Peptides against a protein of PDB entry 3MAZ. Designs and how they scored, part 90

Target 1, 99 residues: chain A of PDB entry 3MAZ
Amino acid sequence: VLNPMPACFYTVSRKEATEMLQKNPSLGNMILRPGSDSRNYSITIRQEIDIPRIKHYKVMSVGQNYTIELEKPVTLPNLFSVIDYFVKETRGNLRPFIC
Target 2, 99 residues: chain A of PDB entry 3MAZ as posed
Amino acid sequence: VLNPMPACFYTVSRKEATEMLQKNPSLGNMILRPGSDSRNYSITIRQEIDIPRIKHYKVMSVGQNYTIELEKPVTLPNLFSVIDYFVKETRGNLRPFIA

## One batch from the design tools (peptide; made by RFdiffusion4, then SolubleMPNN)

Design b2_p26_2_s3 (from b2_p26_2, 12 letters changed)
Fold by OpenDDE base, seed 1:
Structure b2_p26_2_s3 (fold): chain B 99 residues (1-99), chain A 26 residues (1-26)
Amino acid sequence: as target 1 above (99 residues)
Amino acid sequence: MLGELALDESSSLEEKGAALREIRDG
């Protein structure tokens, strides 16, 4: 049994992710995508606080876990937890982009 | 917290908290 990827995971580039979020903001504002390195990922978000802002975060594969590259790194057991972290920490402001 | 990503449920708060290391390279 293979665990599925988070629903907001798309095999897209940084640029494509940005475009996706900009085009359909109602579908969510967070995308998980392949990173520049194997087994690493990136999260692209689009938040509209004052103005729309696109930001990208690195999610590094460390052993069987994943570390979100923050000033104070956060290590989580799987990508689902990574997505959950972004959702919870923003109290729902960030929502996975679902096509 | 997620640092600058942490917002209240109203999403009206300015980014606060620990600095985030964004991916700046391609």
Scores: peptide ipSAE 0.029, ipTM 0.579, DockQ to the pose 0.073
Fold by OpenDDE base, seed 5:
Structure b2_p26_2_s3 (fold): chain B 99 residues (1-99), chain A 26 residues (1-26)
Amino acid sequence: as target 1 above (99 residues)
Amino acid sequence: MLGELALDESSSLEEKGAALREIRDG
């Protein structure tokens, strides 16, 4: 059977994700969304370090795992782990957008 | 293996995002 998706997953476009994060920053600053390719995803974040900045990252499906496209790629076993990675590595600065 | 997204107020903005690469997705 199918497994559930992370709570911050939304079937939205890059533009829509950006708008969601801008409108309700108190609900979180990270969204997982469908990528341009069928089996891939994208992460949209809105960080407020000095000024609000929107950035997008590819999450590529590789076999049964997922690789976050970073300068030093990170491969994880599932999408929940992908979200967890972003949260933990930023010490909670990034939080899944929940509405 | 993990640690590319670490944020540090003592680091420059460029340094904070050095390991992160914005990827264009059509």
Scores: peptide ipSAE 0.030, ipTM 0.581, DockQ to the pose 0.072
Fold by OpenDDE base, seed 2:
Structure b2_p26_2_s3 (fold): chain B 99 residues (1-99), chain A 26 residues (1-26)
Amino acid sequence: as target 1 above (99 residues)
Amino acid sequence: MLGELALDESSSLEEKGAALREIRDG
């Protein structure tokens, strides 16, 4: 059975995602969640480079692709690739939250 | 590394403000 969504996708609010990441940091530090619109998403991350920091990124559905709203936007073919991007760009610092 | 982010709109203004401060300070 193939997963239609990344394993770190949860139908939670920004606040709930933040709490999840704070409560169980050993399970990962990245959550994909619904955005304000049905076809959009958000990525919530918790990095501990110096101190714990929570950040939220927009992931916009554009046609059949997804664009991460960065200063220099990044467009990827699917949500799995979006998660992969965050993992690779941080050289493994970010890991999908799995509970 | 990750570039500068755009905060999502799935939160209150207070939450967005707090996030912006952390981004600025980080």
Scores: peptide ipSAE 0.034, ipTM 0.619, DockQ to the pose 0.129
Fold by OpenDDE base, seed 4:
Structure b2_p26_2_s3 (fold): chain B 99 residues (1-99), chain A 26 residues (1-26)
Amino acid sequence: as target 1 above (99 residues)
Amino acid sequence: MLGELALDESSSLEEKGAALREIRDG
């Protein structure tokens, strides 16, 4: 079965996403979740390079594409590419949370 | 709030990626 959403997408709140990542860090450290608006999303990450750090990034739906709200915004064609970007940008440090 | 994606120590000598904007969503 082909899912229309990335495997690390969960219909959870910011708080719930944080708790998921903290509870089972071995399952991954990146979650895609609904944003404050219906067609927008957020990425929650938990990196443990020096100390555990939780960060949240905004992913805006723009037409048929998605823009990650960065200092230098990055626009990608789909949410799968958004996840891929975070993985590649961190050279594998970020991994989608799969449970 | 702005921040950069952190890389592990194996990439510490390499150029860091694009700066990220940490958001406070609803």
Scores: peptide ipSAE 0.032, ipTM 0.566, DockQ to the pose 0.067

Design b2_p26_2_s4 (from b2_p26_2, 10 letters changed)
Fold by OpenDDE base, seed 4:
Structure b2_p26_2_s4 (fold): chain B 99 residues (1-99), chain A 26 residues (1-26)
Amino acid sequence: as target 1 above (99 residues)
Amino acid sequence: MLGEEVLDESSSLKEKGAALKEIRDN
């Protein structure tokens, strides 16, 4: 049995996620999507600090937790916490894309 | 004229106007 997924989760490809964020930037700038491997995910963001920038992050399923692939990896208990991490660390600059 | 930069997985994550030290680029 799977628990509910974050509101910004969409079963889309990297390309589709990028297009979604570019098409409707007012709806948010962060999408969670399936990764290439089973039980793994990716996060696609679109920040407009100086110029529009699309970035992708790998979220690996490790045991019952999730690890964001960063220089200093961050491990969290669930995908909701992963989304929260991105929001908090950017002080609200990143917001879940709600279609 | 205004372009968009597309990065690979595990690219650096930046806070508004600043980069997060724990983030790395591929």
Scores: peptide ipSAE 0.039, ipTM 0.561, DockQ to the pose 0.243; fails the geometry check
Fold by OpenDDE base, seed 1:
Structure b2_p26_2_s4 (fold): chain B 99 residues (1-99), chain A 26 residues (1-26)
Amino acid sequence: as target 1 above (99 residues)
Amino acid sequence: MLGEEVLDESSSLKEKGAALKEIRDN
């Protein structure tokens, strides 16, 4: 099944995303959501390495690609790849939130 | 490309976070 957006995409605010992750950690710890401007997005994660920590990352639409704003930016062809990147780079520690 | 350091948008201004490899499980 080809979906236009990753399963962990929700049209929620930063606050709502945080609450979702906190309330149901068993469903995953990563949410993709609309950015504050235009065609951009944000990733909200909740990791429990030592203590629960919430972090947010900006995903900028650049042409037909997407760039994760890191110190060393990572550009990927689509939002699915963006999600995969977070999963792979954390060796599965991050999992898409599936409600 | 691989980003080794993460930046956080938790505030109105971006903040430097831990490197992705630092938050990765063994």
Scores: peptide ipSAE 0.032, ipTM 0.589, DockQ to the pose 0.192; fails the geometry check
Fold by OpenDDE base, seed 5:
Structure b2_p26_2_s4 (fold): chain B 99 residues (1-99), chain A 26 residues (1-26)
Amino acid sequence: as target 1 above (99 residues)
Amino acid sequence: MLGEEVLDESSSLKEKGAALKEIRDN
């Protein structure tokens, strides 16, 4: 049995995620994807504030929680909370890519 | 929420990025 994943989760590479966001910016600008290791993930975003910018963040599995690798790490209980964090921190500027 | 600095994995090593407050929409 597989637990549900956030709607913006796709089993894609960093490159593929970037291309997805570039091709259909109207569908959202944030993708959650598999990380390089076991239960780790990565977040790829494409923000268009002044110019389009692609950035990637590590989401590390720590115990039963997940830590977003920032200068000041943020630990959350699940991946849905991770997505919510990015949405709220940017006041909706970041939106999960849905397709 | 916390306006912390952001680290990016664009390169082979983590690199210091903009603070979260800088990417927030005001």
Scores: peptide ipSAE 0.035, ipTM 0.585, DockQ to the pose 0.201
Fold by OpenDDE base, seed 3:
Structure b2_p26_2_s4 (fold): chain B 99 residues (1-99), chain A 26 residues (1-26)
Amino acid sequence: as target 1 above (99 residues)
Amino acid sequence: MLGEEVLDESSSLKEKGAALKEIRDN
């Protein structure tokens, strides 16, 4: 029995994720995707503050939790919490990409 | 909310990025 994945999770590459966000910015600006290693993930975002900027963050599987690779690492219990963290931390600036 | 600095993996090596608090709406 497996739990569902966040709605913004897509089995796409870094390049594909970037293209998705660029082509349809109205659908959201954050994508969760598979990482380079099994059980790890990456977050790709596209922010339009001054100019469009693409950034990627590593989400490492650690035991039963997930750690966002930030200067001060943040560990959360599941991927839904990871997405929630990005949304709340940016006060809604980041929104999951839903197509 | 912590508003900590973020590390970007856009390149082969991680680089210091903008803090999440800097990109959030007021």
Scores: peptide ipSAE 0.031, ipTM 0.585, DockQ to the pose 0.208

Design b2_p26_3_s1 (from b2_p26_3, 14 letters changed)
Fold by OpenDDE base, seed 2:
Structure b2_p26_3_s1 (fold): chain B 99 residues (1-99), chain A 26 residues (1-26)
Amino acid sequence: as target 1 above (99 residues)
Amino acid sequence: SAEERERLLKEQREAAERLEGGAFEE
């Protein structure tokens, strides 16, 4: 049994995540999902600043922490912090998808 | 106003740029 996960975590594929965000943008624009390997995750976002843009990020499990694969990688202690990071760095533009 | 909207969009775009360079995977 997995430990508690962020509310925006869904066991969906990249394609399904994209479709979820496109179908119900009012519910949020950020999904956490399983990655290609066990214990790794991916973040799918749909930002609509000028036009809708879908992006995917790798969240790699490193020891007991998680590293967001960015130009400047960020390591955080848990997945809740990962979600919080995306929200804060975008000044609230990204919001967890809650259905 | 159009000017205010432009400023907001600029701010949001700059904020989004802080998340550039992400690796893509399924």
Scores: peptide ipSAE 0.327, ipTM 0.794, DockQ to the pose 0.616
Fold by OpenDDE base, seed 3:
Structure b2_p26_3_s1 (fold): chain B 99 residues (1-99), chain A 26 residues (1-26)
Amino acid sequence: as target 1 above (99 residues)
Amino acid sequence: SAEERERLLKEQREAAERLEGGAFEE
């Protein structure tokens, strides 16, 4: 079964993702993108609380699940859940970038 | 108000901190 990708997924580099978020902050502040290895991904965020801060997170494919590389790693069943986790943990501060 | 804005900033900061320790990767 082939499932669709989250709407904030873009086939872009780290640099391109950063530029997208900086250019149009009103469209969201979180992008999912391909990682350096197959089946792995990265999340790029631009949080603007005190000052704009860009951060990048590893999302590693582990079996049929995905693990967000944090101090305390979080494993989730799919990429939609990964996006949801970022949104909920930040109480909506992070929003998927939709252009 | 100033107090309201400060409260909101505090909440947002605390929310963002729940994602600390992220591993940076391309």
Scores: peptide ipSAE 0.317, ipTM 0.791, DockQ to the pose 0.603
Fold by OpenDDE base, seed 4:
Structure b2_p26_3_s1 (fold): chain B 99 residues (1-99), chain A 26 residues (1-26)
Amino acid sequence: as target 1 above (99 residues)
Amino acid sequence: SAEERERLLKEQREAAERLEGGAFEE
């Protein structure tokens, strides 16, 4: 049994996530999805600041925590915190995709 | 106003840049 997941978690591929965000931008612009490796995840975002930009971040499971693969990696205790980090760091520009 | 829009866009760009340079999934 998997622990509760963030509302923006979907068992979709990179391509599907991109399509979801493009088709319904009003529902949010951030999706959490399974990564290529077991226990790892990916964050797909679609920001519309100047032009629409799609980006994919790796969220690596490290022990009991998760590390966002950035220039300076950020380690957080759970996936909810990962989502919160993306929201806060972008000052609310990123919002979880709620379908 | 145009001035406010520019400020907002600047703030958003700067905020987004805090996530730049990450190890993007290929």
Scores: peptide ipSAE 0.335, ipTM 0.797, DockQ to the pose 0.635
Fold by OpenDDE base, seed 5:
Structure b2_p26_3_s1 (fold): chain B 99 residues (1-99), chain A 26 residues (1-26)
Amino acid sequence: as target 1 above (99 residues)
Amino acid sequence: SAEERERLLKEQREAAERLEGGAFEE
């Protein structure tokens, strides 16, 4: 049993996450899911700016923090902050998938 | 207007670019 997780966290695969976002875009466009390694996570998004684009980001558990793998890595204290970062940086374009 | 829509589109695109370099994960 894990500690409280963000509402957009689902124990799904990359494929399943993609399908979820494609089927119900009105529910949000960002999903947090288990990564390939334990304690690591991945974020799958489906942005529709010009055309639908699926992207995946790696969120590494480092010590007691989490680092988002970006050109300029960002380290945050918890997964809630990670989700907030994606929402904030995209000025609301990304919204957690809530079903 | 078309100009306004284009401006908003640009803004969204620029916002999305702040997440460049993401590493794809399984």
Scores: peptide ipSAE 0.310, ipTM 0.789, DockQ to the pose 0.598

Design b2_p26_3_s2 (from b2_p26_3, 15 letters changed)
Fold by OpenDDE base, seed 2:
Structure b2_p26_3_s2 (fold): chain B 99 residues (1-99), chain A 26 residues (1-26)
Amino acid sequence: as target 1 above (99 residues)
Amino acid sequence: SEAEREALLEKQREAAEKLEGGAFEE
């Protein structure tokens, strides 16, 4: 029953992810989804600090790790750590979308 | 309280800046 992928992972497109976050903001505001390239992923977030803002980040597979493409890239050992990073770095503003 | 909520939001806004400059998916 234990899924090897984070609970907020969904096999959805960029558009679908955006719609999911907009329709049910109470369930969370961060989704992990398949990227455009093999073994790569993307994270779609909907932060609502001032106004709702949708952003998409690339999570690239690098060896056995994953790198979040930021101005200063961050490399982590697994996708669970990637999700944790987004949660902690935003002081809990971002929360995995769970349905 | 509202004051506490606003204070938290401000801290979260500042923290979120660490994600700025991210490579957006095209």
Scores: peptide ipSAE 0.283, ipTM 0.798, DockQ to the pose 0.712
Fold by OpenDDE base, seed 5:
Structure b2_p26_3_s2 (fold): chain B 99 residues (1-99), chain A 26 residues (1-26)
Amino acid sequence: as target 1 above (99 residues)
Amino acid sequence: SEAEREALLEKQREAAEKLEGGAFEE
């Protein structure tokens, strides 16, 4: 059974995600994509605080939850919460890419 | 205003520090 995915989820590679964010920055700056493992994911962002910077984060499936790989890892119950975390923790600087 | 925008940007810059130590390259 497939559960709903966040709107910024795309079945794209790291390279494709980077290109998407660079081509249309007005549509958002954060993409959720498949990781190396089918149950893991990656977040690609393009932040423009000083200069545009592309960064990638691991979102690891742990049981029925997800852990964002950070200096201090954050575990959340679903991928929607993961996206929300990135948005809120950056005070809206990060916004899901909606194509 | 521009001043308000800059103030928000500064807060966002500070908030972005919460994402430190997680970026990776393949």
Scores: peptide ipSAE 0.289, ipTM 0.802, DockQ to the pose 0.748
Fold by OpenDDE base, seed 4:
Structure b2_p26_3_s2 (fold): chain B 99 residues (1-99), chain A 26 residues (1-26)
Amino acid sequence: as target 1 above (99 residues)
Amino acid sequence: SEAEREALLEKQREAAEKLEGGAFEE
């Protein structure tokens, strides 16, 4: 069942996501996109704390949940929670890209 | 204030480190 997706979800490639974030940083700096495998996703961010840095994270579908691939994996119930996690853990530095 | 802004940026820098070491997509 396909539920509503986060507003920052776009069916774009890794390269396209990077370009989107670079071109319009005022619209946000985090994009959720399809992963290389079915039911998996990737998060592309462009943090500009010191210098602009593009990074990509894996969000793996595990059962009914999603796991963010970090040193210490974080499992969350849905993609909205995944986005919230990135916002919260970075104290608001990351914000969903809304065009 | 600028001082508060700088303090926030520092906190955000530290917070961002929580994402370090992640399994980045190559």
Scores: peptide ipSAE 0.283, ipTM 0.798, DockQ to the pose 0.763
Fold by OpenDDE base, seed 1:
Structure b2_p26_3_s2 (fold): chain B 99 residues (1-99), chain A 26 residues (1-26)
Amino acid sequence: as target 1 above (99 residues)
Amino acid sequence: SEAEREALLEKQREAAEKLEGGAFEE
């Protein structure tokens, strides 16, 4: 089946995303969701390396690319690359939430 | 092993620092 969006994308609010991650941590700890503005997105993660920590990142649509709002912004060609970035940069600690 | 798992966790902790300074959405 054609999947234009990453598997961890859900049309949920910040609160709902947090609840999803808390309820089923075994399914993953990263969710991509609609952002505050159209065409923008947000990433909600729940890392528990030491203690559970919920964090939210902005993923801004810039032209044909996407920029992850970090101290040093990272621009990538598509949302799949954005998800891959979070996975790789955390050495696999972050994994897309799949249910 | 447990030692290997702990070592990986430490590496992941350090790697996660690359996301430091992430901007929270509204």
Scores: peptide ipSAE 0.283, ipTM 0.795, DockQ to the pose 0.708

Design b2_p26_3_s3 (from b2_p26_3, 17 letters changed)
Fold by OpenDDE base, seed 2:
Structure b2_p26_3_s3 (fold): chain B 99 residues (1-99), chain A 26 residues (1-26)
Amino acid sequence: as target 1 above (99 residues)
Amino acid sequence: SAEAERALQEAQREAARRLEGGAVEF
């Protein structure tokens, strides 16, 4: 049995994710995608506060948890929590891309 | 209002700073 993935997960490249976010900003501004290594992921965001800015974050699988690569790394129990973290920390500015 | 919009943007910028130090732009 395979556990479900967050709705904003897509098997796309960095470039493709960027294009998705740029093309349909009304659908959300955050995508979870496969990383370069197995069991690792990346988060691509497109924040539009003053001007649109594309940023990518590494989400590393560590044991049974996931760590968001930041100046001060944040470890969470699952990918759903990772997505939730991005939403809450930005006070709703970031929203999962749902198409 | 214009003031409300500016306040919102400021708050959003502040919130965004909580994710600094690990992102790769572009």
Scores: peptide ipSAE 0.269, ipTM 0.777, DockQ to the pose 0.614
Fold by OpenDDE base, seed 4:
Structure b2_p26_3_s3 (fold): chain B 99 residues (1-99), chain A 26 residues (1-26)
Amino acid sequence: as target 1 above (99 residues)
Amino acid sequence: SAEAERALQEAQREAARRLEGGAVEF
């Protein structure tokens, strides 16, 4: 049984993710990357509404699920659902970075 | 039009606010 990662997952640092999004904004504006601790992840986004803004979110592994650390935390069954959540909640403003 | 673009931006800002709690880096 193979559990693939979302296409916007890259084994990059916070700094590298920021640079990727800044250099090629046409490829997307959302990256999933490893967290500092095992089985945790981070989401880096670059939204350009009024001005470009970089934000980072924690995605914590909880049992077999994942919790996005927000003011009101959201728990989802897999990382694909996490990516979908960011796309849906922003009505398509956020799109996975695909290179 | 400029008005249409402003309306779109406002809608996008509202949508983005549903992701409160993230760290901001400038």
Scores: peptide ipSAE 0.267, ipTM 0.774, DockQ to the pose 0.479
Fold by OpenDDE base, seed 1:
Structure b2_p26_3_s3 (fold): chain B 99 residues (1-99), chain A 26 residues (1-26)
Amino acid sequence: as target 1 above (99 residues)
Amino acid sequence: SAEAERALQEAQREAARRLEGGAVEF
C-alpha cells in the first residue's frame, strides 16, 4: 500500500489542529501538519498527564531527512519515523490522531 | 488507586521530558 504521508497528517493550521485534538481526544492526541513555510512540518500534541497541555514542535527538512527541533535534536529518515519516535519516546502516551 | 495513578503520571512525565527543549506550549 502506497502511503506517502502518515495517517495523522492533515493540511490544517495550528489553530485547527488544536481544535481537532480538543474536540475529539479519543481519536488521538498528535497531528502532523504543514509548517509555516514550504517544505517543513509541525507537530501539534495534546498531552494529558496532570492537565491537558497543547504543544507544538517543528519538524525541519534537512536534506533527505527530517529533524525534530528539541533541546537534543533528533534526525530521522522520513515522516513515518518522526511519528513513530513521538509514540515510542512517550511510551504510547502520544497516539496519532485518526479521524 | 491513588498510588497507581501517581506512578503512571510520574512515568509519563519522565517519558515526556525526552521531548522538551523545542516545544511551544499554549
Scores: peptide ipSAE 0.270, ipTM 0.777, DockQ to the pose 0.591
Fold by OpenDDE base, seed 5:
Structure b2_p26_3_s3 (fold): chain B 99 residues (1-99), chain A 26 residues (1-26)
Amino acid sequence: as target 1 above (99 residues)
Amino acid sequence: SAEAERALQEAQREAARRLEGGAVEF
């Protein structure tokens, strides 16, 4: 019926996601979570390239696909591809938070 | 080496720029 969700998906708020990433950076630095509205999602990341930075991205449902809101929007067929995109584009700097 | 470490960090900064301009949630 329905496909499973990515391993880094958690039903948490923006605040909770931020706390999770700050408390256990060794487990990963990227979380997928429910958006504030219907079938949309958000991705929270914590990068430590220079200083720790928390950022939140919107992943919008568009038909049967998902669009990551970026300067140049990227549309992908499923949430697994969305996670893969973040990992690939950062050359592995971003890793899904697994606990 | 220290030089290799700096090179890696620079590459990571460049990679991160590919995600700039994203819709930040407030």
Scores: peptide ipSAE 0.269, ipTM 0.774, DockQ to the pose 0.663

Design b2_p26_3_s4 (from b2_p26_3, 12 letters changed)
Fold by OpenDDE base, seed 3:
Structure b2_p26_3_s4 (fold): chain B 99 residues (1-99), chain A 26 residues (1-26)
Amino acid sequence: as target 1 above (99 residues)
Amino acid sequence: MEEEERRLREEQREAAERLEGGAFEE
């Protein structure tokens, strides 16, 4: 049984997510989207610390948890925690895209 | 003002670096 999805989840492609973030940066800079596999996801971000930079991260479903593929992988209990992780780790620089 | 803004930017940069090495989707 699946739980509700985070507000920044959209059934969009990598390209569409990039365009959404570029067109309306005031609405947020982080999108959760379907991954290549039905149970996996991807996070697309657009950070603008110095200049705009688009990056894509893989979020793999592992058992009851989710693992963010980083140099040092991080495993969390649900997708809401995944979003929270990105927000907190960047000290609020990343914010869920809400349209 | 200018100094605080610079400090904030540096903090944000350091925070962003904690997300380095991510597996990028093809």
Scores: peptide ipSAE 0.285, ipTM 0.783, DockQ to the pose 0.681; fails the geometry check
Fold by OpenDDE base, seed 2:
Structure b2_p26_3_s4 (fold): chain B 99 residues (1-99), chain A 26 residues (1-26)
Amino acid sequence: as target 1 above (99 residues)
Amino acid sequence: MEEEERRLREEQREAAERLEGGAFEE
């Protein structure tokens, strides 16, 4: 199955994403969801390092690419790369939520 | 065992810092 969106993409709200991650942490800790604007997205994560922390990141459509809103913004060619970036940069601490 | 856990936690914190400054979005 070749999905047009990453497997961790869900058409859920910020609140729903948070609840999903809190309820089933064993399934992953990262969700991609629709942003407030069309063609923009948000990444919701739940990292458990010292304590559980929920964070939300903007993923903005810029031309044919996507920019992750960070202190140092990162531009990537597609949403799959965006997910990969979060996994890689956190050394695997973040894993896509798969249910 | 504790040292390894501490090292892992520290590494994870450092890794998380690479995602600092993220803009929160609804």
Scores: peptide ipSAE 0.296, ipTM 0.789, DockQ to the pose 0.647
Fold by OpenDDE base, seed 4:
Structure b2_p26_3_s4 (fold): chain B 99 residues (1-99), chain A 26 residues (1-26)
Amino acid sequence: as target 1 above (99 residues)
Amino acid sequence: MEEEERRLREEQREAAERLEGGAFEE
């Protein structure tokens, strides 16, 4: 049985995720989606600080954990923690997209 | 109001910069 996924997880492409965030910014600005490989994921965000900016991050499956591809990679135990990391690091600026 | 807005923006910018240098999806 598959463990529950974060609420902001959607089986969408990069393009679709971008469109979702642009069309309904009030619903949140962060989406978790499948990566290029079945074992990996990507995070798409739309931050509006100065101007709206779309960014995509790789979340790589490493053993039982997940590593966010940053200059200094961050390894976390599950996808919920990954989402939490993005929220906390941005002090709440990033919020999971809830549709 | 403008001062508060500026401070908030700066804080958000600094927070967002912690995610800079990330490996963007190809």
Scores: peptide ipSAE 0.291, ipTM 0.786, DockQ to the pose 0.632
Fold by OpenDDE base, seed 5:
Structure b2_p26_3_s4 (fold): chain B 99 residues (1-99), chain A 26 residues (1-26)
Amino acid sequence: as target 1 above (99 residues)
Amino acid sequence: MEEEERRLREEQREAAERLEGGAFEE
């Protein structure tokens, strides 16, 4: 079955995403959610390498691609690739939140 | 095993640092 959005996409607010990750860490630690603008998104993560830390990244729609707002921005062709990037770059520390 | 776990945590910290400097939303 072809899903139009990554499995960790939820139509939730910043606050709700934070609460989801805090309440059920075993289900994953990364959520994709709508941004304040129609074509933009945000990634909320909860990493606990030392202590739990919540961070929110911007994923900006740029033409037909998406740019992750990092110190060195990364442009990718779709949201699935965006999720894959976060997983790969953290060598599996970040995992999509699946409930 | 303890040393392996420590090495793993260090590797994960280094991996996480590759996402530092991200533009955080309001």
Scores: peptide ipSAE 0.275, ipTM 0.779, DockQ to the pose 0.667

